Peptides against a protein of PDB entry 4PN1. Designs and how they scored, part 13

Target 1, 261 residues: chain A of PDB entry 4PN1
Amino acid sequence: KIEMNFLNKPIVPDTTKVISNFLTHYLITEPVEHVEIEAKLGTLIDLETQNRFEFPVMNETILNPEFNLRTRFESDMTASEHKYLNEFLNQAFRDSQKPGRLPFAYKHTKQVDLFYETEDNSRDKIRVSKNQSDNQVLACVKKRRVADLFLYCPNDAFDIRISISDELPVSMPSGNQQPSLTRLKDRVGYVHQEIKIDLTKTTQNDPVYDTTERHELEVEFGNIADLRDRAQKAKDGMEAPLFRRVQLFMDNVRILRREHS

## One batch from the design tools (peptide; made by RFdiffusion4, then SolubleMPNN)

Design b1_p9_3_s1 (from b1_p9_3, 4 letters changed)
Fold by OpenDDE base, seed 4:
Structure b1_p9_3_s1 (fold): chain B 261 residues (1-261), chain A 9 residues (1-9)
Amino acid sequence: as target 1 above (261 residues)
Amino acid sequence: MTVYDLFES
């Protein structure tokens, strides 16, 4: 007979606990009404060296936001890395269609994001997202970044930023208002167990600067209501459901950040 | 480079 440990009880990894507490704060304690929770693959850049940040740890580590580490996060990767991940996820999709598996859902979307200044002169711009094929409005929101957690991953190709955002639905800008910025997004989306994985190529045209292109991979909680329910239960003393969901989320992130060309 | 569709890979 084998037991889990000397208490014969499950124990949550510290990373899962820290992230769960972080999410609980912005889901329950100081709740964000229209919350979006996502993880992006990227690189922690040392502002002093402009190279990848180095920290004296040997594994995945959540950085304490109370310390100024003089870093920025670049949510970008090379085209080749992006292509590799695309192929990897395509294969994962195909494998999930096999008997005995839970299947991925898949969607390819090409959209244009139009950014508008707000009437209240807020730093948060209004984003209108339209489908490129038929110009139908997909969303009109004012997005506010609320909080971030950064994971330094010395053994992997990418570091991770987990972000809490507030996506407030707002009315369409006036017809006379011109967008201050336009971005084209080519996105393939994969959904597995209500966790969304998006590969996005973003193209931004600037009349002054050269056209910029970014390649991003993001992982998002697809069922916020369920997550909020789990967080509430955690706040009430039943933490296991939240821990399991966060563990699933992070395992998916870990799989992806380990893959590279 | 574009983001490849499921059937393009």
Scores: peptide ipSAE 0.031, ipTM 0.716, DockQ to the pose 0.048
Fold by OpenDDE base, seed 2:
Structure b1_p9_3_s1 (fold): chain B 261 residues (1-261), chain A 9 residues (1-9)
Amino acid sequence: as target 1 above (261 residues)
Amino acid sequence: MTVYDLFES
């Protein structure tokens, strides 16, 4: 008979604990009411070199936010990389439809995001999202970035930013207001076990700059209520459910960040 | 269910 370790009990990786604690803080300790929790694939850029950040570590490493590493995160990839990931996820979708598997759900959406300035001149703009097909309003929110946690992944194609955001529902802007910015989003979304994976091509027309196109891959917790419940249980001393959910989330992220064209 | 390529759909 084989045992998993000398205690013959599961052990939780330190990465899982760190991320779990990070999430618990913004779910329970200082709760964000309308929280969105997502991981974006991208690149940590060294502000001094403008190249990918280099740190003396050999594997996935959560960067300590208390240290100023003089980095920025570029949540973008090439069209080729984006296409490869799209093909990869399409294949994963197909494979998951087979007997004995839990199936992916898939949705292709095209929306327009209209950004409006607030009267109080706050940094947070009002975002009105509309469906491109019928111009129906999907959401009207004021989104605020609350916190970030960065994972440096030297062995993989991408680094990771885990973000906590507050998406506060707000009233529609007055009819006399014009949007300051318009973004077109073409998104294919994959959902597996309530983890959302979105490939998004964003087109932005800037009055000063040429049209820019961004290619993003996001992984999001699809059931915040469940996650909050798990986090509360963790605060109460039962951590296993939260650890399992975070492990699932991170394993999906790890799969994706390793893929490249 | 039809799965679309983001770049070709």
Scores: peptide ipSAE 0.026, ipTM 0.672, DockQ to the pose 0.047
Fold by OpenDDE base, seed 1:
Structure b1_p9_3_s1 (fold): chain B 261 residues (1-261), chain A 9 residues (1-9)
Amino acid sequence: as target 1 above (261 residues)
Amino acid sequence: MTVYDLFES
């Protein structure tokens, strides 16, 4: 008979534990009411060299936020890389439709985000999201970044930022206000086991700066209620359900960050 | 279900 280890029990990778604890904090300990949890593919840039940072590690590593590593995170990729990932996900979608598999869901959306200054000129802007086809309002929120967790991935094409955000619904801005920023989003969304993978082409029209285009890939927990329930169970001493969900999330992220043209 | 490329209109 073969056993997993000398305890004959599954062992959880430390990465899973660290991320699980991070999520539990903002789901349960200091709960964010309208929480959004996503991982973005990108690059940790050395502020001194403006190149990808070189940390003295050989594998996926969660960076300690208590240390100023003099880096910035660029949540962007080339159009070619983005297209490759799109093709990759399209193939994954097709394969998942086969018998015996759990299928992807898919949705292509185009929206415009209009950003408005607040009356008190606070740092948080009001974002009004509209459907590009009929101009219907989809959402009006203030999105606040609560916390970030960065993963350096020296063996993969991309590094990872996991972000906790608070999306607070707010009233529409007054009709006399003009948007300070307009962002067009062309997004294809893939959902598998309630984990959402979004490829987004963003065109940003800034009245001060030149038009910029970004290509982003993000992975989001699609069922926050379930995740919060799992986190609560973890706080109560049953960690396995949370670990399994986090591992699933991270495995999807790992697949994506390894793929490149 | 048809899957579309992000870069295709």
Scores: peptide ipSAE 0.028, ipTM 0.686, DockQ to the pose 0.047
Fold by OpenDDE base, seed 3:
Structure b1_p9_3_s1 (fold): chain B 261 residues (1-261), chain A 9 residues (1-9)
Amino acid sequence: as target 1 above (261 residues)
Amino acid sequence: MTVYDLFES
């Protein structure tokens, strides 16, 4: 009989522990009420060279947020890469429909996001999402980025940003307010085991990036209540359920970031 | 379930 190690017990990767602790902080310790947790594929850019940063590591590593590494994260990819991932996920979807598998769910959404400044002129933005076809309001939220965790992945096509956001439902902005930014989103969403994978093509006049079109892939925890429950159990000394869920999440991310055209 | 190509108009 083969044993997995000299203890014959599963061992948790350090990455899983670090991420789990990060999530637990914003789920339990200082809980974000309407938390959104997502990972985006992109590139850590060296602000000095404007090229992908080269850290002195040889594998997936979480960057310490306490250090200013003089980087920015570009949550974008080429159209070719995006198309490849779309094809890849489409195939994964098809394969998951076979007997014996857990099937993907799929949804294609075209929406417009209207961003409004808050009355108090805070950094938080109000986002009104509308369906492009019938202009129905899908959501109206005040979203705030709470924290980021960056993973440098030298062996893969993409680096990763894991983001904690607060997405507070709010009332619609006053009719006299004009949006500060309008974003068209063409999104295909894949859900597997309550983990949501979105490919999104966005069109906007971005004053920051000066980019009219972006291609993004994001992976999101689809069941925050369950995740929060797992995090609570972890705080109570039972870490395994949280570790398993984070491991699942990260494995999906790892699959995706390795794929490239 | 129909699977769409994101790049199709």
Scores: peptide ipSAE 0.028, ipTM 0.690, DockQ to the pose 0.045

Design b1_p9_3_s2 (from b1_p9_3, 3 letters changed)
Fold by OpenDDE base, seed 1:
Structure b1_p9_3_s2 (fold): chain B 261 residues (1-261), chain A 9 residues (1-9)
Amino acid sequence: as target 1 above (261 residues)
Amino acid sequence: STVYDLFES
């Protein structure tokens, strides 16, 4: 009889544990009320060389936030890479509709985000999100970045930033206020097992800077309540449900970051 | 590049 190891029990990779602990902190220990948890594909850039960061590791590595590595994260990719991933996910969607599979859900949205300065001129801007088709207000929030966790992935096309954010609902800005920034989002969303994968083409109209276009792919936990429940169980000594959910999340991220045109 | 709908791919 073959056993998986000398304990004949599953073992959890250290990466899963580290990420799980990171999430648990902001779900349970110091809970963020309106938490958003997402991973973005991008590139860790070495500030000294302006090229992709080179670190003396040979595989996926969570960077220690206590160290200043003199890097920045660019949550962007080329148009061709983005198109490739779009086609890849479209194919994955189609394949998932086959018998014996769990199907993707799909949604194409076009959204405009209007950013407004606060009356107190605070650092955080108010974001009003509207549907481009009918101009209906979808949300009005102040988004605060709470924490980041970076994964250096030397063998893959992209590095990863996992971000914890707080999206606080706020009142609409006054009618006399003008937006300081307008961002058009063309987004296709794929949901599989409550993990949301978004491909977004963002066109940003800045009154000071030239119009910029960005191509982003993000993976988000689609069921925060469930995740929080799992995290609570983990704090109470039952870690397996959280580990399984984090493993699923990360495997999806790993699939995507390996794909390139 | 344009984000393509399922029917556009």
Scores: peptide ipSAE 0.028, ipTM 0.687, DockQ to the pose 0.049
Fold by OpenDDE base, seed 4:
Structure b1_p9_3_s2 (fold): chain B 261 residues (1-261), chain A 9 residues (1-9)
Amino acid sequence: as target 1 above (261 residues)
Amino acid sequence: STVYDLFES
């Protein structure tokens, strides 16, 4: 007979605990009302070298936010990498449609994001998202980045930023207001077990600068209510449901960050 | 680059 360990019980990876605690803080302790929780694939850049950050670790490591490591996170990737991930996810989608599997859902969205200044001149701009084809308003929100957690992944193609954001629904800007910025987003979205995976190509036009494109992959918790419930249970002493959900989320992230062209 | 629709790839 083979056992998992000397206790013959599952053990929770430390990464799962750390992330779970991080999420619990912003779900329960200091709750963000309209919380968005996502992980983006990218690269931790050393501000001094402008190369990928190096730390004396050999595997996935959550960086301590209490220390200034003099890094920035670049959530952009190459078109080739983005294409590879797109193809990878397409294949994953197809495979999930087979008998015995839980299927992906898929959605392709082309939208325009218009950013407007707020009356208080806050850095948190109002974002109006419209369907690119018919200009139907999809959302009007003021998004605030609340917190970040960075994972250095030396063995993988990408590092990870997990972000807590507050997406506050707000009223539409007045008709006299002009957008300060317009972005086109071409997004393919995959949902599996309420975990959302989005590949987004963002095009931004600037009258002064050349058109810039950004290629991003983000993984988002698709059921915040459930996650909040799990977090509350964790605060009440039952951590397993939260750990399981976070583990699922992170496993999906881990799969994706290991893939590269 | 292009985001490839599921039905295009």
Scores: peptide ipSAE 0.058, ipTM 0.754, DockQ to the pose 0.048
Fold by OpenDDE base, seed 5:
Structure b1_p9_3_s2 (fold): chain B 261 residues (1-261), chain A 9 residues (1-9)
Amino acid sequence: as target 1 above (261 residues)
Amino acid sequence: STVYDLFES
């Protein structure tokens, strides 16, 4: 007979605690009302070298936001990498339909995002999202980036940005306003245990500049109410439910960032 | 590149 450790109890990894505390802050302590919490795969770029950031660590590590490391985060990947992840997730979906597994849900969405300037010319633009097929309005929001947490992952294909955003529902722009920017989004969404995994191809047309494409993969908490409840329990002294949910989320992220063509 | 659905990939 063997035991887990000398206490014979599960131990929480430090990474889980740090991320849990980060989330708890914006869920409970200074709550964001219409919070979106997502992790994006990408690359930490050293502004000095324009290469991938190098830090003297040998594994996944959360960067301290209090230090300016002179980095930027690029949430893009190559078309080849994106295609590989698409195939990988399709296979994961198929495997999850087998007996004894919890199944993925799948949805393919093609939408157009129209961005409008606000009356006060604030930095935050109004985003109207519509289905490409029937122009049905999916959402009209002002999105504000609240906070970021960066994970440097030297052993994997991608680094990670965990972002807290506030998506405030707002009224539609006036009919006489023209969008300042239009983006086409081709998105396939996979949901497993209320964790949402989206592969998105974004196309942006510009009359002057070349058409730009971006390929992104994001992982999002699909049940914010449940997560907020878990965070509240953690503040009240019961941390285990929050830790378990964060662990699940991060394990999914870790699986994905290890996959590459 | 494109995003492929379950049956096209």
Scores: peptide ipSAE 0.035, ipTM 0.714, DockQ to the pose 0.048
Fold by OpenDDE base, seed 3:
Structure b1_p9_3_s2 (fold): chain B 261 residues (1-261), chain A 9 residues (1-9)
Amino acid sequence: as target 1 above (261 residues)
Amino acid sequence: STVYDLFES
């Protein structure tokens, strides 16, 4: 008989614990009401060199937010990398349709996000999302970035930013307001076990600045209510369900960030 | 279910 360890009990990686605690804080301790939790693939850039930062570590490492490491996170990737991931996920989708597997769901969405300044000129902008085909309003929210957790992944193609955001539903801006920013989003979304994986090509049109294009991959918890429930259980002393869910989430992230074109 | 290529135009 094989046992897991000398206690014959599951042990949780420290990364899972740290992330779980991070999530629990913003789900339970200081709860964000309209919380969005996502991980984006990207690159930690050294502000001094403008190259990928090099930390004295050899594996996936959560950076301590208490330290100013003089980095920025670039959530962009090359078109070729993005295309490769698209193909990779397409294949994963197809494979998951086979008997004995849990299938992916897939959705292709094209929308335009219009960003408006708030009346109080606060840092947070109002985002109006519309379907590109029929101009139907999909959402109107004021999104606030609450917290970030950065993972340096020296052995992988990408580093990771896990973000907690508050997406507060708000009323539509006044009709006389002009958007300060327009963002076209072409998104293919994959859902597996309530984990959402989105590949998004974003074209950003600024009235003053040049148009920019970004290629992003994000992984999102698709069932916040369940996650919050798990986090509550963790606070109550039963951590396993939360750890399992975070582990699933991170394993999906790890799969994706390891892929190379 | 149809799987699209994000780079299709």
Scores: peptide ipSAE 0.029, ipTM 0.650, DockQ to the pose 0.044

Design b1_p9_3_s3 (from b1_p9_3, 4 letters changed)
Fold by OpenDDE base, seed 2:
Structure b1_p9_3_s3 (fold): chain B 261 residues (1-261), chain A 9 residues (1-9)
Amino acid sequence: as target 1 above (261 residues)
Amino acid sequence: SSVYDLFES
């Protein structure tokens, strides 16, 4: 007979608990109405050295946001890394179609994002997203970054930024307004157990700067209503459902950040 | 090429 531990009861890792508490705060305590919760793969850069952040830890570590570590997060990766992850996810997709597995869903989307200044000159711009093929409006939102949680991952190719955003639906800009910025997004999306994994190539044309391409991988909670319900239960003393969902999310993130060519 | 490849048409 095998037991889990000397109490023979499940125990929750600190990482899961900390992230769960972070999410609960913005789902329940100070609720964000139109919340988006995603993790992006990238690199924590030390502002002083301009190199990858170096901290005296040997494994995945959540950085305390109360401390100014003088870092920035670069969510870009190389085209080669992006391609590798694409191939990796393609294989994962194929394997998941086999009998006995829960299958991935796949979607390829090409869209253009048009950014408009607000009349109040707020820092948050209105984003109109359109499908490139038929110019159909997919969304019109004012997105506000609410909070970030950074994970330093010294053993992996990437560090992680978990972000809480508010995507407020807003009315379309007036017809006389011109976009201040346009971005083309080529995205392949993989969904497994309502966790969304997106590989996105973003192209931006700037009149002052050369055309830039950005390669990003993001992991997002696909069912916010369920997550909010789990968070509420956690506030009410039943934490297990939330912990399980966060564990699933983080395991997917951990798989991805370990993969590199 | 694959239909699931971001880098190929």
Scores: peptide ipSAE 0.033, ipTM 0.697, DockQ to the pose 0.047
Fold by OpenDDE base, seed 4:
Structure b1_p9_3_s3 (fold): chain B 261 residues (1-261), chain A 9 residues (1-9)
Amino acid sequence: as target 1 above (261 residues)
Amino acid sequence: SSVYDLFES
């Protein structure tokens, strides 16, 4: 009989443990109330060279946030890369509809995000999200970036930023307020096993500069309550459920970052 | 470019 290892017990990859601990901190230890947890594909840019950051590692590596690496993260890709991933996910959706598979859900949305200054002069702006077609309000929130975890992926086209944010629901801005910024979002969303994958084309009109367009791919935990429950169990000594969920999440991310034109 | 629906691509 074959065994998994000399202990004949499952072993958790270090990456999974590190990410799980990171999530547990902001789910349980210092809990973010309205937490959003997502991974974005992008590029770690070396601020000195303005090129992709180079780190002396040969595989997926979580960067230690305690070190100032003089980097920024650009959550963008080319239109062609974005289109390729769109087609890839479309095919994945179709394949998942076959018997014996767990199906994807799919939704195409066109959204307008209006950003407003806060009355308390908070650094965080109020974001009002509306459906482009009927102007229905979808959300009104103040989003605060809480923490980031960066994965340098030397063997792939993209690096990864895992972000923890607090999306606090807030009241609508007064009718006399004008938005300081408007963003159009064309988004196709795929959901599989409560993991959300969004391809978003964002258009931002700047009165001074030319219209900017960004192409993003993000992967999000779709069931925060479940994730929080798993994290709590982990804190209580039962780590396996959390590890499994994080592994699923990361495997999806890994699939996506390996697929490019 | 744009984001495409399932039946557009």
Scores: peptide ipSAE 0.028, ipTM 0.684, DockQ to the pose 0.048
Fold by OpenDDE base, seed 3:
Structure b1_p9_3_s3 (fold): chain B 261 residues (1-261), chain A 9 residues (1-9)
Amino acid sequence: as target 1 above (261 residues)
Amino acid sequence: SSVYDLFES
């Protein structure tokens, strides 16, 4: 017989614990009501060098938010990288349809996001999302970035930003308001075990500035209620369910960030 | 279920 270790009990990687605690804080301790939790693939840029951040570590490392490392996160990738990941996920989708596997769900969505200034002129904007085909309003929200957790991944193609956001449903802006920003989103979404993986090509039209295009991959917890339940159990002393869910999430992220063309 | 390429025109 083989045992896991000398205690013959599971042990949780420190990364899992740190992330779990981070999530628990915004799920339970100081709960965000309309919480969105996502990880984006991108690059930590050193503001001093404008190159990828370099830190004296040799593996996946959560950066301590208490330290100003003078970095910015670029949640973008090249078109070729994005295409590769699209192909990779398409293949993963196909493979998951085979007997004995849990299948992916897939959805292709094209929408336009219209951003409006708030009446109070807050930093947060109102986002109206519409389906490009029929102009149906899909959502109207005021999204606030609550917290970020950055993972420096020196061995992988991408670094990771895990973000906690508050996506508050709000009333539609006044009809006489003009959007300050328009963002076209072409998104393919993959869902596996309630983890949502989105590849998004974004075209941003600014009335004043040039049009920009971004290629993003994000991984999102698709069942917040379940996650909150797990986090509550963790606060109550049973951490295993939360750790397992975070582990699943991070393993999916790790798979994706290791892929490159 | 159909799978689409994000880069399709």
Scores: peptide ipSAE 0.022, ipTM 0.623, DockQ to the pose 0.045
Fold by OpenDDE base, seed 1:
Structure b1_p9_3_s3 (fold): chain B 261 residues (1-261), chain A 9 residues (1-9)
Amino acid sequence: as target 1 above (261 residues)
Amino acid sequence: SSVYDLFES
């Protein structure tokens, strides 16, 4: 009696297609071996005004990377906003434990990231991550930012940066090296349907600059193998599984970026 | 502000 449209088929929003193509490129076309794909909430700042960017659009818009819009992205929020989102996610967790729902998983971690210069003075630093409780080494990597996709969200509290990164495992730095930077991370992680949502308070101790504190929220694809499989299927002509996964990811992002204290 | 543990908040 009622149909979705004149084709009686689901229609995929253009945003989903654009993001899917972006991901497919770095998963399949020019594959990043140790890929991390995350979206961070933040603010697009107009370099001329130092205020939030204003663009002549009225809704969520993927910015074309071919154009220099004279912006920078701050992956940060106020402590109050961060606390609000923390409480919001805590409530979402509790609600998801109810019958008929898919439950969140939750984990609270505290780690320290130590950054080291490479012997060849390469641009990318070595990051050693340790657990704060027992000083156990969790990872030693060189993280390279491969690509970014920015979403301007004029109706929401935050704009979005989707980032493709390569996390290359590397050997530990020599014992005589001192870290050039130290970051303390207090993180609560929420996982729902293999999408990871992290709230992180980062305290950065810089030898030159004053200690800085940041409050970040990131949404990450928790199952890269599955995502890569979906992307491959998309390249082979079956796009629906990838579109569904990207849509789920973006809906979670959209929920979060609309929330504010 | 601190990040609050779900079980401690």
Scores: peptide ipSAE 0.031, ipTM 0.694, DockQ to the pose 0.047

